# Peptides against a protein of PDB entry 4A54, part 53

Target 1, 94 residues: chain A of PDB entry 4A54
Amino acid sequence: MSVADFYGSNVEVLLNNDSKARGVITNFDSSNSILQLRLANDSTKSIVTKDIKDLRILPKNEIMPKNGTKSPSTNSTKLKSAETYSSKNKWSMD

## One batch from the design tools (peptide; made by RFdiffusion4, then SolubleMPNN)

Design b2_p19_1_s4 (from b2_p19_1, 7 letters changed)
Fold by OpenDDE base, seed 4:
Structure b2_p19_1_s4 (fold): chain B 94 residues (1-94), chain A 19 residues (1-19)
Amino acid sequence: as target 1 above (94 residues)
Amino acid sequence: DELEKKTEELKKAIEKILK
């Protein structure tokens, strides 16, 4: 089984800095170990897997928050800033 | 739990790439 088998799954990601991100898995860059999430605001956030403390797949009916603070992301991809429902990370793609 | 099972499978899939 590969990460691609989970594309379209809604996940909650807990990062090492205790910030959280919620989104739908849209891609996984195996070469760079980067997980890409589509957020509730339709922006995309790239997360380096080394920064992931924990993750879980959410039920299909669980609502993703539209508001929140910026979540950490990798600097390898320039995408829109993501918002999380937990804490703001000083490290952003902006 | 199905979601728990899927979560573990996803974690394993990610782990395979990191190793």
Scores: peptide ipSAE 0.621, ipTM 0.906, DockQ to the pose 0.623
Fold by OpenDDE base, seed 1:
Structure b2_p19_1_s4 (fold): chain B 94 residues (1-94), chain A 19 residues (1-19)
Amino acid sequence: as target 1 above (94 residues)
Amino acid sequence: DELEKKTEELKKAIEKILK
């Protein structure tokens, strides 16, 4: 099984600096160990894998945390919207 | 659950490349 088998999955990533990112896996650069997420605003976030503290695949009905930030515009995807947010949000596995 | 299982599989897939 390869990372490519999970392309299109909606994930929440907890980084070593305790920041969080939510997005759809679009690519994995094995040469540089970089995971790429498409965010709700259609931007791409590149995450160095060594900076990942933890990650989880989100259910399709996962509710985005209300982080006091305006919901970004999102493109049409089969999964929930993605965004970045602080560690102040509750972290729990499903 | 299924999501946890898939999550672990993804983690293993990443680790396989990093090691």
Scores: peptide ipSAE 0.627, ipTM 0.905, DockQ to the pose 0.689
Fold by OpenDDE base, seed 2:
Structure b2_p19_1_s4 (fold): chain B 94 residues (1-94), chain A 19 residues (1-19)
Amino acid sequence: as target 1 above (94 residues)
Amino acid sequence: DELEKKTEELKKAIEKILK
């Protein structure tokens, strides 16, 4: 399995500085180890994987970026919300 | 659960490239 198999998944990324980013995985640069997320405002955030403390795939019923997700199991939905979190929150998985 | 499993698979996929 490759990272490309998860393109279109909505994820929450916790960075080493305890900030969070939420977005849809749009690309992964294996040469530079950079994960690209499309955020709620349709901007793209590039994250160096070494800066990732933790990540999780979000459930389908959670808030998604504006352009929605292209998850193969669900229809894309456009939900607008905060793109990043400056404070650390507890995570729950379904 | 299924989301946890998929999350772990994604993490493994990333780790595989970093090695």
Scores: peptide ipSAE 0.614, ipTM 0.904, DockQ to the pose 0.685
Fold by OpenDDE base, seed 3:
Structure b2_p19_1_s4 (fold): chain B 94 residues (1-94), chain A 19 residues (1-19)
Amino acid sequence: as target 1 above (94 residues)
Amino acid sequence: DELEKKTEELKKAIEKILK
């Protein structure tokens, strides 16, 4: 059995640095021992297998938590629209 | 569990390449 037999599987990977990654196995580079995961945001993460502490296959129906990429808080700098004070020229007729 | 078995198989597949 090869790693390729598990392409399409949803996995949780625990890395040696205690970080976690969740995604679908899309590829494995045997030459470099790199596991590629497609993440919830459709990006690809490459993981060196030597950095893997543990992994598990997840059931298909587990809603991958959308890593809510915190939408960059568009600091909507409220451009204070410079209220153009139209100075009413009071034409005082003398 | 089936998932546990598959997980172990995947682990073995990875380990085989690292040797």
Scores: peptide ipSAE 0.627, ipTM 0.907, DockQ to the pose 0.601

Design b2_p19_2_s1 (from b2_p19_2, 7 letters changed)
Fold by OpenDDE base, seed 5:
Structure b2_p19_2_s1 (fold): chain B 94 residues (1-94), chain A 19 residues (1-19)
Amino acid sequence: as target 1 above (94 residues)
Amino acid sequence: SELIKKLEEKLNESLEELK
């Protein structure tokens, strides 16, 4: 398995100086042993592999689609008030 | 997750081989 298999993974890197970095793995330079992370501010951080003490993969925060609770469209059933049209049948007795 | 732990282990092993 290569480092490239983890491209796009969100990771937390613990460095030998006890500092931490979080970002998405974007590239690995095998010639120089440099791991590249894209940070939250869209900047790129290069980390020398020898300076890494530990690395963990962060769970994909399933951005649970905010189930936009579609407010149930209260179908206002307009209760059509049954206008009882009392049609007075005027029986004109002619 | 056990799967995540296994992936972390493999990634760390791969990185250590490159030191």
Scores: peptide ipSAE 0.308, ipTM 0.822, DockQ to the pose 0.088
Fold by OpenDDE base, seed 3:
Structure b2_p19_2_s1 (fold): chain B 94 residues (1-94), chain A 19 residues (1-19)
Amino acid sequence: as target 1 above (94 residues)
Amino acid sequence: SELIKKLEEKLNESLEELK
């Protein structure tokens, strides 16, 4: 089985320095033993395999924290206060 | 799942062979 069989898998990598990286496996450079991950911000991280302590595969449904696309600023449509048209009840004076 | 665990093991083994 090759590393290429895992392309497209979402993984968490634990490094020897105890740091973690999460991303999708996009490539593996066999000549240099470098694993490439696409991160949540669409950047690419290159990891030397000798620096990997452990790797786990994340479930597909785990919503990678999308880079917080700023929730579309709910344009607070200022609900223009409906001007209460005070219907002047014209009291017909007898 | 057991399948995922097996895949993780194989991936880690493959990476260790490249060290």
Scores: peptide ipSAE 0.300, ipTM 0.817, DockQ to the pose 0.089
Fold by OpenDDE base, seed 2:
Structure b2_p19_2_s1 (fold): chain B 94 residues (1-94), chain A 19 residues (1-19)
Amino acid sequence: as target 1 above (94 residues)
Amino acid sequence: SELIKKLEEKLNESLEELK
């Protein structure tokens, strides 16, 4: 799978320095291995992938609070299907 | 959340391949 398959997903990133970042995956720079997240304040954070210790995908119910902006839907067909399935059959996703 | 766990695994695998 490509990182691009996860564009639009809400994620929590644990960094090597034990700090956390939450945001929506907006882009991935393959040349520099940089993941871009849109944060709750609508700013963009660039994270070097080598600095990522762990990453988790947040369910739609854990929508990152955006200042007046709805969380963008993922463009991935697979993720859209997963999100739809999660919304309809939350317990089946557990 | 087995499906979410599987997606997280795939994403982490994809990121590790880029390191």
Scores: peptide ipSAE 0.308, ipTM 0.816, DockQ to the pose 0.086; fails the geometry check
Fold by OpenDDE base, seed 1:
Structure b2_p19_2_s1 (fold): chain B 94 residues (1-94), chain A 19 residues (1-19)
Amino acid sequence: as target 1 above (94 residues)
Amino acid sequence: SELIKKLEEKLNESLEELK
């Protein structure tokens, strides 16, 4: 699967400096290898792939500790089976 | 790139661990 197939997944990222980030994958810049996470505070964090030591997908039932802001209702976007929308986005893997 | 492949590998491995 491509990185784009994981958009909407909640992940924990362990960085090379042993810090952790948790958030939902919102975007990936393939040209620069930058992963974007939406954090619990609705801010966006950009992580360079080279700085990632480890990554795990969090199960849907892991209640992100409610810091007081309303966790937006995880609309269970059912990972609808990637119907092969054949739209040829030529992700030119350079 | 090798970096993208490594990221995809980690994501795929993590997905399999959830099953």
Scores: peptide ipSAE 0.584, ipTM 0.900, DockQ to the pose 0.657

Design b2_p19_2_s2 (from b2_p19_2, 11 letters changed)
Fold by OpenDDE base, seed 5:
Structure b2_p19_2_s2 (fold): chain B 94 residues (1-94), chain A 19 residues (1-19)
Amino acid sequence: as target 1 above (94 residues)
Amino acid sequence: SSLIEELEKKLNKSLEEQK
C-alpha cells in the first residue's frame, strides 16, 4: 500500500530523538518527504520522514484521549429583558 | 525515493501486525 492509502489512520510515530507523536495522517508531501499528522488538539505536526525511527498504526478501538472539547460555555447572555420603565409623568396641575 | 519506500514498509508492517 502507498502512504496515501493510510490517510485517516491514527498512528504513533517514534522519532529518532526518542520523542513520540500521535495523530491522524492527513497528508504526505512526497517532494519533501514530510508526513503531516493532525494531533488531538487539532493542530498539525509536520514530520520529516528521515526522522522517523518507527511507527505503529493504532487500532480504532484505542480511544484517542478525547481532548474534552470543553463545550463552549454558552455564556447565556442574560437577555436583560428591557424593563420598559413607563415613567408615568404625573403632570401635577397645580 | 528510498525514504518513501522505507515509510511505506513501516506502515505496511504495522498494518500486518494488527491482523
Scores: peptide ipSAE 0.624, ipTM 0.908, DockQ to the pose 0.657
Fold by OpenDDE base, seed 3:
Structure b2_p19_2_s2 (fold): chain B 94 residues (1-94), chain A 19 residues (1-19)
Amino acid sequence: as target 1 above (94 residues)
Amino acid sequence: SSLIEELEKKLNKSLEEQK
């Protein structure tokens, strides 16, 4: 597969200086060998291919932690299903 | 270029490791 086939993939890139970058592949400049990542803060990082030591594709389910939005603690409010006590009003028509 | 081929190899390897 070509680099373009991986556009939209979330990746972790390990650089030769042992720093890491995480983002979505948005573009590749073949003339300059530059990989572009969209980061969690919606900024773009350009990475020179020669500086890449290793990379891995991250599974789609890893929601990139957006820096500022506290993951809404899904307080699983256990909706206690109110047992609707069906009061059988036996209307005894005598 | 050799650099592009190396990047493609790394991407393809990562994809194979996820299967």
Scores: peptide ipSAE 0.623, ipTM 0.907, DockQ to the pose 0.814
Fold by OpenDDE base, seed 4:
Structure b2_p19_2_s2 (fold): chain B 94 residues (1-94), chain A 19 residues (1-19)
Amino acid sequence: as target 1 above (94 residues)
Amino acid sequence: SSLIEELEKKLNKSLEEQK
């Protein structure tokens, strides 16, 4: 199959510098041999084919690590326990 | 180009490994 037949495939690319990129193949520039990946953050990464050491197609069920939406750091707003202000009932002795 | 052929080979190999 041609590179174009793999458009829409989710891939992990291992680069010659041992870095990795994961994304969906969106385009291939045959003139310059540049592979374009859409990353999890919806950005596009261009990879020169000569820099690719290896690649694998990710299984459809492999949940791309959703860009870890930083779990909203639940700023545990410490609910400052309402200090029960003990209203000092001033006992008027009569 | 040889680079395109190499990329296609890698893609096709990966596809076959998933079957």
Scores: peptide ipSAE 0.623, ipTM 0.907, DockQ to the pose 0.676
Fold by OpenDDE base, seed 1:
Structure b2_p19_2_s2 (fold): chain B 94 residues (1-94), chain A 19 residues (1-19)
Amino acid sequence: as target 1 above (94 residues)
Amino acid sequence: SSLIEELEKKLNKSLEEQK
């Protein structure tokens, strides 16, 4: 299969400097031989192919770190209950 | 290029190892 057939695959890449990167293959620049990964923090990492020592495709069942779905901060608009100050006009009828 | 072929080889090898 071609590199493009692996778009959307989650991979772990081992670099020649023994560092690791993990992400989803989003693009491959064939002109420059650059592999692009989307990381868990939604950033993009570009990797030069010649710097890749090894790679493995991660099984689909591996718990992708839950992109912290920013729980929509329910702005609990504290509806300040307008305390209706009932001004009891005490009409003192003398 | 030889680099692309090497990358494809690594990807295909990894896929076969998962089967």
Scores: peptide ipSAE 0.621, ipTM 0.907, DockQ to the pose 0.633

Design b2_p19_2_s4 (from b2_p19_2, 9 letters changed)
Fold by OpenDDE base, seed 2:
Structure b2_p19_2_s4 (fold): chain B 94 residues (1-94), chain A 19 residues (1-19)
Amino acid sequence: as target 1 above (94 residues)
Amino acid sequence: SDLIKKLEEKLNKSLEELK
């Protein structure tokens, strides 16, 4: 699988400096070999691939603290179905 | 890129470990 196949996966990344980052894979820059993670605070962390010592995918059941990102209530703007007023032009044929 | 291949390998390995 390519890196792009893992978009949306929650991962823990161990860096060469022994620091850890945890977040969702949001993007990968193949030209620069940069992995982007969305962190729990909704910030983005860019990690250079060469600095990655190890990584693991986290199972979905690990309760990441739901930062209550209000799922934008897609206000389904009810597209008011434009009632096509079919004006029945009653052509009164005299 | 060797770096990309290494990253993919790590991701794929981690996926297999979840099964």
Scores: peptide ipSAE 0.649, ipTM 0.920, DockQ to the pose 0.760
Fold by OpenDDE base, seed 3:
Order: C-alpha cells, then structure tokens, then sequence
Structure b2_p19_2_s4 (fold): chain B 94 residues (1-94), chain A 19 residues (1-19)
C-alpha cells in the first residue's frame, strides 16, 4: 500500500535520535519526504522520513492519551439519599 | 524515491503485525 492509504492511522514513530512521537498521519509530502502527524494536543509535527528509525501502527482502541487534563475528580458526593421516612399518618377515624 | 519506499515498507510491515 502507499503512504496515503495510512492517512488517519494512529502511529508511534521512533526517530534516529531515540525520541518518540505519537499521532495520527494527516499528510505526506512526497516531494520533500515529510510525514505529518497530528498530536494529542492538536498540534502538527512534521517528520523527515530519513530520521525515522522505526514505526508502529497503534490499534484504534488505544485512547490517545489526551494530555491529562486532570479530569476534575468528580467528587462523587455520595448523595446519601436521605430516606425520607414518610411517616404514614394513620388517620384513625373512630 | 528509496526513502519513500522504505517508509511504505515500514508501514506495511507494521500493518501485518496487527493481524
């Protein structure tokens, strides 16, 4: 398959300097041999093909680590359901 | 180019490893 067939794939790229990049393949410049990745922070990284040591395609289910915006710890306030004891007023009609 | 062919080879190899 051509490089274009992999557009939209999530990949991990290992560079010759042993740094890593993870992102979605969005474009390939064949004239300059530059691979473009969209990163988790929505920025774009351009990688020169000659600098790629290795790459792997990641399965779709790997949730790209969104930059951990600390999901606000939803303090699950345990709403203690106040059991409103409905006191049945037994109206004793004598 | 030889570089493009090498990239395609790496991508195709990685795809086969997912199967």
Amino acid sequence: as target 1 above (94 residues)
Amino acid sequence: SDLIKKLEEKLNKSLEELK
Scores: peptide ipSAE 0.650, ipTM 0.921, DockQ to the pose 0.734
Fold by OpenDDE base, seed 1:
Structure b2_p19_2_s4 (fold): chain B 94 residues (1-94), chain A 19 residues (1-19)
Amino acid sequence: as target 1 above (94 residues)
Amino acid sequence: SDLIKKLEEKLNKSLEELK
């Protein structure tokens, strides 16, 4: 497969300097051999292919620490529709 | 490019290791 077939994959990249980067493959510049990763903080890191020592695709089940975007708890406030029981005033005709 | 081929090889190898 080509590099483009791996767009959206979560990867761990080991660099030649023994540093690591983790992110989602978002783009590849074939002209310059530059791999782009989106990091957990939503920033983009560009990595020159020549600097890559090793690469591992991470399984989908590895919970990237979701930066707690607090899913807005849709407090579905169940608006209790106050059924206004219209008390039928029974006019007792005396 | 030899560099691109090397990257593709690493990606493909890693994919096979997940199976």
Scores: peptide ipSAE 0.649, ipTM 0.921, DockQ to the pose 0.693
Fold by OpenDDE base, seed 5:
Structure b2_p19_2_s4 (fold): chain B 94 residues (1-94), chain A 19 residues (1-19)
Amino acid sequence: as target 1 above (94 residues)
Amino acid sequence: SDLIKKLEEKLNKSLEELK
């Protein structure tokens, strides 16, 4: 299969410097031999193919660290109920 | 490219190991 057939696959990449990257294959630049991974934090990492020592595809059942769906902090904009201060102008007719 | 071929080989090998 071609590299493009693996788009959407979760992979662990071991680099020549012994660092590791985990992410989803999103793109491959064949002209420059650059593999792009989307990381768990939704950032993109570009990896030059020559720097790849080893690679493994992760099984779907491996719980990718749940992108902590930051529950949208519903900033409950407390709709300050416009307390209609009915200023009862008590016109005291003295 | 030899580099692309090597990457494909690694991916294909990894897929076979997953089966």
Scores: peptide ipSAE 0.650, ipTM 0.921, DockQ to the pose 0.628

Design b2_p19_3_s1 (from b2_p19_3, 7 letters changed)
Fold by OpenDDE base, seed 2:
Structure b2_p19_3_s1 (fold): chain B 94 residues (1-94), chain A 19 residues (1-19)
Amino acid sequence: as target 1 above (94 residues)
Amino acid sequence: MKELIEELEKKLNESYEKL
């Protein structure tokens, strides 16, 4: 599978400096080899692939950082029912 | 650059197979 097939996966990344990052894969810049993770605090961390020592996908049952996916507030776009005022253009046929 | 992508894909796939 490609990197894009793993978008939305929760991962733990071990860096070459032995630091760890956990987050959801949101994007991959193939031109620069940069992996983007959304962290638990909704911030984005960019990681250069060369700095990745190891990576594991976390099972869904591990407390994913509640990305407050604010349920898209169904902005009830009040469909203002454009009352199609049927302008009865009574064409007065003279 | 291609090599780095292939390494990342390898790590992701290997991790996926362990899930």
Scores: peptide ipSAE 0.660, ipTM 0.920, DockQ to the pose 0.747
Fold by OpenDDE base, seed 4:
Structure b2_p19_3_s1 (fold): chain B 94 residues (1-94), chain A 19 residues (1-19)
Amino acid sequence: as target 1 above (94 residues)
Amino acid sequence: MKELIEELEKKLNESYEKL
């Protein structure tokens, strides 16, 4: 199969510097030999093929570590309802 | 360049066969 047949596959890439990248194959630039991965944070990482030491396809059931999107605790700062300062201008007509 | 593509395809195919 061609590289394009693996688009949408989740992969772990081991680089020559022993660093690892995990992501979904989104594109391959054949002219420059650059593999593009979408990472768990929705960012794109470009990897030069020459820097790839090893690669494995991850089974679909490997829970991508959902980087726990810490649901930003929407600190619902309760906007304290602006107390309508009812300026009762009590015009005392005396 | 062609050799690097063929190596990448080989790694992908070998990994696919191991699933």
Scores: peptide ipSAE 0.660, ipTM 0.920, DockQ to the pose 0.674
Fold by OpenDDE base, seed 3:
Structure b2_p19_3_s1 (fold): chain B 94 residues (1-94), chain A 19 residues (1-19)
Amino acid sequence: as target 1 above (94 residues)
Amino acid sequence: MKELIEELEKKLNESYEKL
């Protein structure tokens, strides 16, 4: 398969300097041999292919820890149910 | 240049076969 067949794959890249990068393959510049990864913070990292020591494709079911953007806990402000004061109809006696 | 692409493709394919 070509590099393009792996677009959208989540990969762990080991660099020659023993640093690691993890991200989704978004593009490959064949003219410059540059692999582009989208990181967990939505930034893009460009990696020169010559600097790649090793590469591992991660299975899709590995929940990348989405940067827990704390879903803003919608403070469900309990809208205090306005107590509808049932006005007691005082029946006027005759 | 071509050699570097072939090496990357090799690493990707070898990793894919291990999934």
Scores: peptide ipSAE 0.660, ipTM 0.920, DockQ to the pose 0.693
Fold by OpenDDE base, seed 1:
Formats: C-alpha cells, sequence, structure tokens
Structure b2_p19_3_s1 (fold): chain B 94 residues (1-94), chain A 19 residues (1-19)
C-alpha cells in the first residue's frame, strides 16, 4: 500500500531523538518527504521522514482520547499555491 | 527522496501486517 492508503490511521512515531509523537496521518508531502500528523490538541505536527526511527499503527479499539472534534465540514478551501520558494540548494558537492 | 518514501511505506505496511 502507498502512504496515502494510511490517511486517517492513528500512529505512534518514534523519532531518532527517542521522542514519540502520536496522531492521525492527515497528509504526506512527497516533494519534501514530510509526514503530517494531527495531534490530540488538533494541532498539526510535521515530521521529516528521515527523522523517523520507527512507526506503528495503533488499533482502532485503543481509546484514542476522543476529543470529539466534529469533522469540520469539508469546506474545500483551495489551498492556495504554495509559493515557489526557489531555495537554490547550492549543495555543490565540489 | 524515493528511498525515504519507500522506507516509510515499508514501515507502514509492516506495522499494518502486525495488526
Amino acid sequence: as target 1 above (94 residues)
Amino acid sequence: MKELIEELEKKLNESYEKL
């Protein structure tokens, strides 16, 4: 399965610094290799894939604190075109 | 970049198989 098949899954991520993050997979930025998790406080945590040591999917029967965040209505707010930050990665490995 | 995506997919699939 692709990363997108796991959207809406609750996961525990172990980072290389031995910290843990728990949240629902909401997005994956393939261009930057960034996994986005919605946390229990409805904030979004962005995790760079290279910083992930390990990952586990949590079973649905594990009582996530149901913070009853009503699914905000799918207002398709067109995410405006992220500006082309042309960060010229001048990693000229000369 | 492709390698990092494949590694993430591997971790997700391996975790899914353990459920």
Scores: peptide ipSAE 0.654, ipTM 0.919, DockQ to the pose 0.658

Design b2_p19_3_s2 (from b2_p19_3, 6 letters changed)
Fold by OpenDDE base, seed 1:
Structure b2_p19_3_s2 (fold): chain B 94 residues (1-94), chain A 19 residues (1-19)
Amino acid sequence: as target 1 above (94 residues)
Amino acid sequence: MEEHIKELEEKLNKSYKEL
């Protein structure tokens, strides 16, 4: 299975610095190798995959912080290309 | 980069099989 198949899974991540993070997998940026976890306080933690020493999926019977599945609002921030209207001020000095 | 992604997938798949 791909990383995307595990979206919504509650995981415990052991980092190379022996710190632990626990949260729900919300996203994976394959371009930058960044795993995103939603923590119990609704904050997002970004973890670089290379910094992961070990990972376990937590059973559903462990009290998942039922922080409401806010549907990932695909904020497609349409980067409105700011059309720089180059107003060529034609200062004709007659 | 690809190697680290594969390693993450292996860790996830291993943990899934242990459930």
Scores: peptide ipSAE 0.654, ipTM 0.918, DockQ to the pose 0.658
Fold by OpenDDE base, seed 5:
Structure b2_p19_3_s2 (fold): chain B 94 residues (1-94), chain A 19 residues (1-19)
Amino acid sequence: as target 1 above (94 residues)
Amino acid sequence: MEEHIKELEEKLNKSYKEL
């Protein structure tokens, strides 16, 4: 199979520097030999193929911890428009 | 460049056969 047949596969990549990356194969640039992974935080990591020491496909049932993007509760602090109480100081001139 | 692509394909195909 070609690299393109593995698009959408979840993989663990071991790099030559012994660092690891986990993500879904989204693209492969054959001209530059660059593998693109979508990470659990929805960011894209580009990996030069030459830097790959080893690679494993993860089984579909391996619950990647969906980093539950806690939707930042945008506490839309509704800036309650400070109703400018126009204190009508009726200065009654006596 | 072609050699590195082939090595990546070999790694992917090996891992696929081990699933």
Scores: peptide ipSAE 0.666, ipTM 0.919, DockQ to the pose 0.656
Fold by OpenDDE base, seed 4:
Structure b2_p19_3_s2 (fold): chain B 94 residues (1-94), chain A 19 residues (1-19)
Amino acid sequence: as target 1 above (94 residues)
Amino acid sequence: MEEHIKELEEKLNKSYKEL
């Protein structure tokens, strides 16, 4: 299979500097030999293929620890419906 | 360059077979 057949695969990449990157393969630039990974924080990391020591495809059921970026609980401040107090000025005629 | 692409494909294909 080509690199493109693995688009959307979640991978762990071991780099030559012994650092690791985890992400989904989103693109491959064959001209520059650059693999693009979407990371858990939705950022993109570009990796030069020559810097890859080893690579492992992760099974789909490995819950990537979503770094639970706690979706900021949008405190839906219920804008209290401003009850427009219609001040009926009852003009008391005397 | 082509050799590094082939090596990446080999790593991917190997890892895929090990799943």
Scores: peptide ipSAE 0.666, ipTM 0.919, DockQ to the pose 0.683
Fold by OpenDDE base, seed 2:
Structure b2_p19_3_s2 (fold): chain B 94 residues (1-94), chain A 19 residues (1-19)
Amino acid sequence: as target 1 above (94 residues)
Amino acid sequence: MEEHIKELEEKLNKSYKEL
């Protein structure tokens, strides 16, 4: 699988400096080799792939801080139905 | 650059198989 197949996965990343980061994979910049994680505090951490010593996917049952998925308020773009004013062309019989 | 992408994919795929 590609890195993109793991978007939305909760991961623990061990860095080469033995620091750890936990977050959801939100993006991967293949051009710069940068993995983006959304952290528990809703901040984004960018990690250079070279700095990753190890990585584990966390089971879904690990209490991810419920970032309250504010359901994207479906801005129901009320398509203003253009009232087609049927201009009654009065055919003047003459 | 491609090598580091491959290494990341390998780590992810390994961890996925261990779930």
Scores: peptide ipSAE 0.665, ipTM 0.919, DockQ to the pose 0.735

